# Ledger of designs, part 193: peptides against a protein of PDB entry 6B4J

Target 1, 315 residues: chain A of PDB entry 6B4J
Amino acid sequence: DITMQWYQQLQDASMQCVLTFEGLTNSKDSQAKKIKMDLQKAATIPVSQISTIAGSKLKEIFDKIHSLLSGKPVQSGGRSVSVTLNPQGLDFVQYKLAEKFVKQGEEEVASHHEAAFPIAVVASGIWELHPRVGDLILAHLHKKCPYSVPFYPTFKEGMALEDYQRMLGYQVKDSKVEQQDNFLKRMSGMIRLYAAIIQLRWPYGNRQEIHPHGLNHGWRWLAQILNMEPLSDVTATLLFDFLEVCGNALMKQYQVQFWKMLILIKEDYFPRIEAITSSGQMGSFIRLKQFLEKCLQHKDIPVPKGFLTSSFWRS

## One batch from the design tools (peptide; made by RFdiffusion4, then SolubleMPNN)

Design b1_p24_7_s2 (from b1_p24_7, 13 letters changed)
Fold by OpenDDE base, seed 2:
Structure b1_p24_7_s2 (fold): chain B 315 residues (1-315), chain A 24 residues (1-24)
Amino acid sequence: as target 1 above (315 residues)
Amino acid sequence: SKLEQELLKKAQELFEKMLKEFEE
């Protein structure tokens, strides 16, 4: 399966990256440990500072991240930090940065859906300039949310139940599996972030270039999802999340083809979702239903709440 | 990448197939 090949390739690349900077990560040398911590902070703190407050601040954050990845010294925690401080510094920073972007999807976007857009535009811009970071973003995203690929992990003979649950994206701590609502919330955040990334371009970059991972991948995601049997609660939730965030962009890009797909979803795929939806899962089902009906009725997909406008960039 | 391009091509074909089947 080509999808699984792609998934595995990205995971392998991520694993190789980890192995590359293992010396830095596992070093007991005091100086190396200090460098590691400084680099980790330099990579992650700027991402955590991303907000919807001002475009100018977002640009500053972007510039700082880009500078760090470019081998330039940046100020972090009152110290000058550079990836050149250690031979594995760049690999480490790229990995941690990518991890942090996905974590923001998992946490921040999960709680505040509008946060997807400022995070995504920075991620997209960094991805354009640093493709390896983009690959690592995908790797982290796919690992935490297999539905972003999409594929459904399968239980293998001899596998522990907990391991299977983790493969499905659940957090398992002290032999306790994550509650379904929390699981879906995290998955939603990551899908929303992904849906935002594939449609956004950093406005201060070379927009004449092709998006490194653009809407064509969104189209691919939908095609693949529709070719898969729906999962209870999961499919309705994530399909809604995806369409709410990038449906407008897909509509503009694919026009008639998009509407044909939407009709297919409503008339063919949605009944299949309904068939597997229990009474306790009606919330996600109803939300998707209402969204589809509204969009088809109005022949329009609304611009998502939190979408960045020109006024944002002038602030 | 070549793999991604193939993946995208396959997805388009898949969509067209699904659409055709739906319309029949």
Scores: peptide ipSAE 0.411, ipTM 0.884, DockQ to the pose 0.716
Fold by OpenDDE base, seed 1:
Structure b1_p24_7_s2 (fold): chain B 315 residues (1-315), chain A 24 residues (1-24)
Amino acid sequence: as target 1 above (315 residues)
Amino acid sequence: SKLEQELLKKAQELFEKMLKEFEE
């Protein structure tokens, strides 16, 4: 279908990118290896430095990433680094940068939900200026979290169980599959990051332009999820994560239509979730239920914790 | 992209269909 076509197109673009810089990554030349490492650090360290501490620091990080992607030299590890150091440097940096953003969702946001917003606003701003980075973010996100597309990978005849588990987004190490709680935690982090990206704009850019991947994609995600059979524990968890992060923004954008969707979730979709929820998974279900009931009762969705305010940007 | 526009259109149609079915 069209969703799978979109998924595959992004994956193909990502694979093509990898092939483009294969010469750099596979080189045995000492200088090439050094350049690769320098470029990798230059692309990823600034993202790791993103924090909720000060808007001024966030701007510095953004400017550094943008400079690097623009072919300007940047200081990294005490050295001057530029994508011009290798013909495949730009493609490599774009790929690694996108990968790092998704990894921050998988790790940092998973552990600290409020971290989604500063990471997302930088990612959104970079995406606006460098569309290829945005496409690669989606590709990495979709591969690690198929539920962000959304689609559910299916087991095929002859497939190894471990491979199927990996397709579902589980980590498998030494023939041991990741625990369900850790899996859901990582998926939650990535969904929360995505939900933040689609609603945030870099405040120092041209905000008159259309968001490259805005709230309309959030609306699409919800529509697609609701048109799918729920997965045990996964659907309730990720639907809550998504709505907690971007529900307020969706409410403001879609107004009456948004509330109709929430009613549909509560009255029509919940019984389907409940039917597949075991006693040990009631926590995620109850959390979603309580959230929706509260929102419907108050006719309001709260601004998520960690949302960036004007005071943040003045710090 | 054209594909994304089609995706968004499809999503809206699906949503409207779901609402209609729910109200019936």
Scores: peptide ipSAE 0.410, ipTM 0.884, DockQ to the pose 0.719
Fold by OpenDDE base, seed 5:
Structure b1_p24_7_s2 (fold): chain B 315 residues (1-315), chain A 24 residues (1-24)
Amino acid sequence: as target 1 above (315 residues)
Amino acid sequence: SKLEQELLKKAQELFEKMLKEFEE
């Protein structure tokens, strides 16, 4: 399967990256440990500072991340930090940066959906300049949320239940599996972040270039999801999340084809979701239903809440 | 990448197939 081949290729690249900086991460040298911590903070703190407050602040954050990835010294925690401090510094920073972007989807976006857009536009801009960071973002995203690929992990003979649960994206701590609501919340955040990334371009870059992972991948995601059997609660939840965030952009890009797809979802796929939806899972189902009905009735998909406007960039 | 191009092509084929089946 070509989708699984792509998934595995990205995972292999991510694994290879980890192996490359293993010397830095496993070093017992005090100086190496200090460098590691400084680099980790330099890579992750700027991402955590991303907010919806002002475009100027977002630009400063972007410039700082880009400078770090470009081998320039940056100020972090009152110290000058550079990836040149260690031969494995760049690989480590790229990996940790990508991991942090996905983590912001998992945590920040999960709790505040509008946060997807400022995070995504920075991620997209960095991806354009640093393709390896983009690949690592996908690798982290796919591993934490297989539904972003999309595929449904299968239980294999001899597999531990906990391992299977983790493959599905559940957190398992102390042999206790994550509650379904928390699981779906995290998955929603990651899907929303992904849906935002594929449609946004950093406004201060060379916009003449093609988006490194644009709306065509969103179209691919939808096609693949619709070609799969729906999964209880998960499909309804994530399909809604995806369409709410990038449906307007897809509508503008694909026009008639998009509407044909939406009709197909409503008339053909939605009944299949309904058939597997239990009475306790009606929330996600109803939300998707209402969204589809509203969009089809009005022949429009609204711009998502939190979408970055020109006024944001002037602030 | 070549693989991504193949993925996108496959997705388009799947979509067209689904539409055809739906119209039938």
Scores: peptide ipSAE 0.409, ipTM 0.884, DockQ to the pose 0.713
Fold by OpenDDE base, seed 4:
Structure b1_p24_7_s2 (fold): chain B 315 residues (1-315), chain A 24 residues (1-24)
Amino acid sequence: as target 1 above (315 residues)
Amino acid sequence: SKLEQELLKKAQELFEKMLKEFEE
């Protein structure tokens, strides 16, 4: 299966990256430990500072991340930090940066959906300049949210139930599985972030070039989802999340084909979702239904809340 | 990558197939 090959290739690349900087992470040398911590902070703190407040601040954050990845010294925690401080510094920073972007989807976007856009535009811009970071973003995203691939992990003979639950994206701590609402919230955040990344370009880059992971991948995702049997609660939730965030962009890009797809969802896929939806899970289904009905009725997909405007970039 | 391009092509073919089957 080509989808699984792609998934595995990205996971392998991520694992190889970890092995590459293992010397840095496992070092007992005091100086190496200090460098590791400084690099980790330099990679992650700027991402956590991303906000919807001002475009100028977002540019500063982007420039700092790009400078760090380019081997230039940056100020972090009152110190000058550079990936050149250790031979494995660049690999480590790329990995931690990618991980942090996905974590922001899992945490910040999950709680504040509008946060997807400023995070995504930075991620997209960095991905354009540093393709390896993009691959690592996908690897982290796919591992935490297999539905972003998409595929459904299968229970294998001899597998522990907890391991299977983790493969499905659930957090399991002390033999306690995460509540369904929290699980879906995290998955939603990651899908929304992904949907934002594939449609956004950093405005200060060479926008004439093709998006490194653009809307064609969104179209692919939809095609794959629609070709899969729906999962209870999950499919309705994530399909809504995806379309709410990038539906407008997909409409503009694919036009007639997009509307044909929406009709297919309404007429063919909805009954399949409904068939697996219990009375207690109708919330996600109804939300998706209402969204699609409204869009089809108005022949328009609204611009998502939080979408970055020209005024944002002038602030 | 070549793999990604093939993935995208297959997805497009799949979508077209689904639409065709739906319209029939």
Scores: peptide ipSAE 0.408, ipTM 0.883, DockQ to the pose 0.675

Design b1_p24_7_s3 (from b1_p24_7, 16 letters changed)
Fold by OpenDDE base, seed 1:
Structure b1_p24_7_s3 (fold): chain B 315 residues (1-315), chain A 24 residues (1-24)
Amino acid sequence: as target 1 above (315 residues)
Amino acid sequence: SEIEQQLLEQAQQMLQEMLEKHKK
């Protein structure tokens, strides 16, 4: 299975990265601990500062992240911080930065869907300049949300139920599994972030270059989802999230082919979703239904709420 | 990557097959 090979390759790369900076993370030396904390803050705080307020502020955040990844000193917590402070500093920062982007999908985007776009455009721009960060974003995303690959983890003989639940993306704390609504909310946030990343380009970069992980991957994701049996509640939820965020962009890119796919979803795939939908899951089902019907009726997919306009970049 | 390219090609083929089946 090529999909599983791709998944495993990215996970292996991520694991190798962790092994590379293990010396920094496990050090008992006071100076090394200080450097680790400074680097962690320098990598994560700028991402948490991303907002929909002004394009100029977003540019400042981007420049700070790029400077850090480029080996330049940056100000963080009132101190000068550089990845050159430790030989494992760059690998550590790349890993933590990628982890933080995915975490913003899991938390911020999950709660505020419009936040996907400013986060995604920064992530896309950084990915263009630092491909390793992009691979690590995928690795973190895939691990937390296997549906972003997509694949459905299977229960194996001898596996603990909690471990299986974690593989599915659920959080399990003190032997209590996460509620389904919270689980779906987090998965939605990550899918929405991914859908935003694949369509956005940093406007101040070299626009002549090909997007490192563009809309063709969105098209692939849809094709793979449609080739899989639907999963109860999950498929209806995430398919809606994906199409709401990147459906307009896919429509513009693939035109007639996109509409053929959308008809296929409505006529062939949607009944399969219906067949596995329980009465308690009708909310996600109805939402997807209404979205598909509206789009097909109007022959248009609306621009998603929060999409970055030219006026945003002039602010 | 090479594997990503293979995935993209596979996806295109899969989608084409699904569309052909739908026309029937």
Scores: peptide ipSAE 0.559, ipTM 0.927, DockQ to the pose 0.762
Fold by OpenDDE base, seed 5:
Structure b1_p24_7_s3 (fold): chain B 315 residues (1-315), chain A 24 residues (1-24)
Amino acid sequence: as target 1 above (315 residues)
Amino acid sequence: SEIEQQLLEQAQQMLQEMLEKHKK
């Protein structure tokens, strides 16, 4: 399966990256440990500072991340930090940066859906300038949320139940599996972040270039989801999340084809979701139903709440 | 990448097939 080949290729690249900076990670030298921590903070703190407050602040964060990835010194924690401090510094920073972007989807976007857009536009802009960071974002995203690929992990003979649960995206701590609501919340955040990334371009970049991972991948994601059997609660939840965030952009890009797909979802796929939806899972089902009906009735998908406007970039 | 291109092509074909089946 081509989807699984793509998944595995990205995971392999991510694993190779980890092996590359293992010397930095496993060093017992006090100076190396200090460098590692400084680089980790320099890579992750700017991402955590991303907010919906002002475009000027977002530009400063972007410039700082780009400078770090370009081998320039940046100020972090009151110290000058550069990836040149260690031969493995760049690989380490790229990996940790990508990991942090996905983590913000998993945590911040999960709790505050509007946060998807400022995080995504920075991620998209960095991806454009640093393709390896983009590949690592996908690798981290796919591993934490297989539904972003999409594929449904299968139980294999000899596999431990906990390992299977982790493959499905569940957190398992002390032999206790994560509650379904928390699981879906995290998956929703990551899907929303992904849906935002594929439609946003950094406004201060070279807009003449093709988006490194654009709306065509969103179209692919939908096609693949529709070609799969629905999964209880998960499909209804994530399909809604995806369409709410990038449905307007897909509508503008694909026009008549988009509406044909939306009708197909409503008439063919939605009944299949209904057939596997229990009484306790009606919330996600009803939300998707109402969204589809409203969009089809009005022949419009609203711009998502939190979408970045011209006024944001002037602030 | 080559794999991504193949995925995009496959997705387009899958969607067209689904749409054709829906019209019947």
Scores: peptide ipSAE 0.561, ipTM 0.927, DockQ to the pose 0.736
Fold by OpenDDE base, seed 3:
Structure b1_p24_7_s3 (fold): chain B 315 residues (1-315), chain A 24 residues (1-24)
Amino acid sequence: as target 1 above (315 residues)
Amino acid sequence: SEIEQQLLEQAQQMLQEMLEKHKK
């Protein structure tokens, strides 16, 4: 199907990127190793420094990342670092940067949901200026969280169980599969980050341009989810996460159409989720139920906690 | 991309169909 073709194209592009900078990553030369490490740090450290503290600091981080991607030298670890230090430097940095954004969804956003917004606005702004980074973000996101595509990976004949579990997004270490709660937590973080990216624009860019991966993709995501059979615990969890983060934005964008979809979710899709929900999985189900009921009752979806306000950008 | 455009179009059609079925 078209969804799987899209998934595969992004994965192929990501794999080709890895192959392109393989010379840098596999080099035994001491200078090349040093350059690699410097570039990796320059790409990833700024992302780890993203916080909700001040808009001015966020702008500095953005400018540093953009400068690096633009071939300008940046200071990292007390050294001047540039992607021009190696012919494969730009591809490597783009890949590692994209990987780090997704990792922040998987880790930071998973633990602190409000962190989605400052990370997402930087990611969105970088994506606008550097489309290849955006494609790589999607590739990393889709690989770690197939539900962000969305699709549910299927077991194939001859596949090892552990490989199947990894395809589903589980971490498997020493033949031990990740606990379901930790799995869902990581998936939630990545979905929340994605939901934030598609609605946010970098405020200091050219706002006249179309969002490179905007709310229309959120609308597509919902449509696709609703066309899929619900997966136990996963669907209820991630649907809630998605709607909590970008439901307000979708409501504003799609208005009447959004509410029609929300009613469809409540009346047609929600019973299907209920039918597959066990007594031990009622938490996510109840949370989604309460959210939907509240939104429909009040005819409003609240602005998500952590949403960046004008006051944030003035700080 | 071309594929993304196709996906968006497909999603719109799919959602429309679901909404039509729901009214029924």
Scores: peptide ipSAE 0.558, ipTM 0.927, DockQ to the pose 0.721
Fold by OpenDDE base, seed 2:
Structure b1_p24_7_s3 (fold): chain B 315 residues (1-315), chain A 24 residues (1-24)
Amino acid sequence: as target 1 above (315 residues)
Amino acid sequence: SEIEQQLLEQAQQMLQEMLEKHKK
C-alpha cells in the first residue's frame, strides 16, 4: 500500500531526526542543557504567540521562526539564541517546531477553530522555505491523527489494547482511555489545521512557486476517505471539519469535478455513514447532513469563518 | 516526492472509478 509506505517513510524520517539530536537531548552537560532549553523555547514560543489579532504581528513571528531556521541569532527569553550553538541544534529546532505546530492543531484549533488559519499560513510559509519542517509536521500529524493520512490502524495479534487505542489517536493515561468527545475534538483540530495548511500560502513569499503540499493533497485525502469504510462518529466528524475548512477552496480549484465528488458523497457515501451512526452520534451526523444539503442546494460552499482577508494583512 | 506523486495519481484514478460507478 503506497499510503502506508508514505506514512512509514515520514515516521522513519522523524525517528531518524530524533536520533540525530539525541546527543543534545540526553547530554548531562550544563551548557548543553541550557542550549537545549533555549532552542526549545525559541522554536515553540513564537508558535504559541500566533493569533488572529494582527497581520503585522504574524509577520514578525514568521520572520523570527525563519531567522532561527536560517541559522541567524534570535532573541528568546532575553537571550540571543542560535541553532549554531550546537551541531544538532537545527535538527532539534526543526523537530520541535513541527511538533509545536501540530500541538497547536491539537489544542488551540480544537478549542478555537478560527485559529487554524493564522497557524496554517505560518506553517505553510515555513514549509515552503524549509521542506524538512513540512515533512516533520506531516510525521507528527500522522502519528497523532492517522485519519489525516488517512488510514485506520489495525489491531495486531499480541498487541495491548492500550497500544491499539494510542495508535488510533486516543490518549491513554493511567490505564484510562480518553473520552470520545475529547478525542474527536483533538482530531478535529488537527484535521482543520491540515485543511487550512493545504490551501494557504504565505503572502510575502514567492507565490509563483507551487505549494509544497497544496490542494491536490486535499483532493487526494477526500478520494482516500471515500474509498474507505466509514468509522462510527469519526468519519462524519472529520469529513465535516475538512469540508468546512477547505471545501470552498476545493470548489474553486476543481469546479465541476468538485461538485461531482460532493454529489457522490451525498448519494453514495453519506448513506453508508448513516447506516453505522447510532442515536448517540447524531450530532456529527446531523452537522454533516446539513452542511452537504446546504452546499448542494445553494451550489456554493461558504468561505470558512476565520479565513484571512486582505484587511488582516493590513493590520 | 516521488511517492507523493504516485499517491496523487492513484487518488485521481480511484476517484474517477468511483464517479464512473456512481453514474451506473
Scores: peptide ipSAE 0.557, ipTM 0.926, DockQ to the pose 0.755

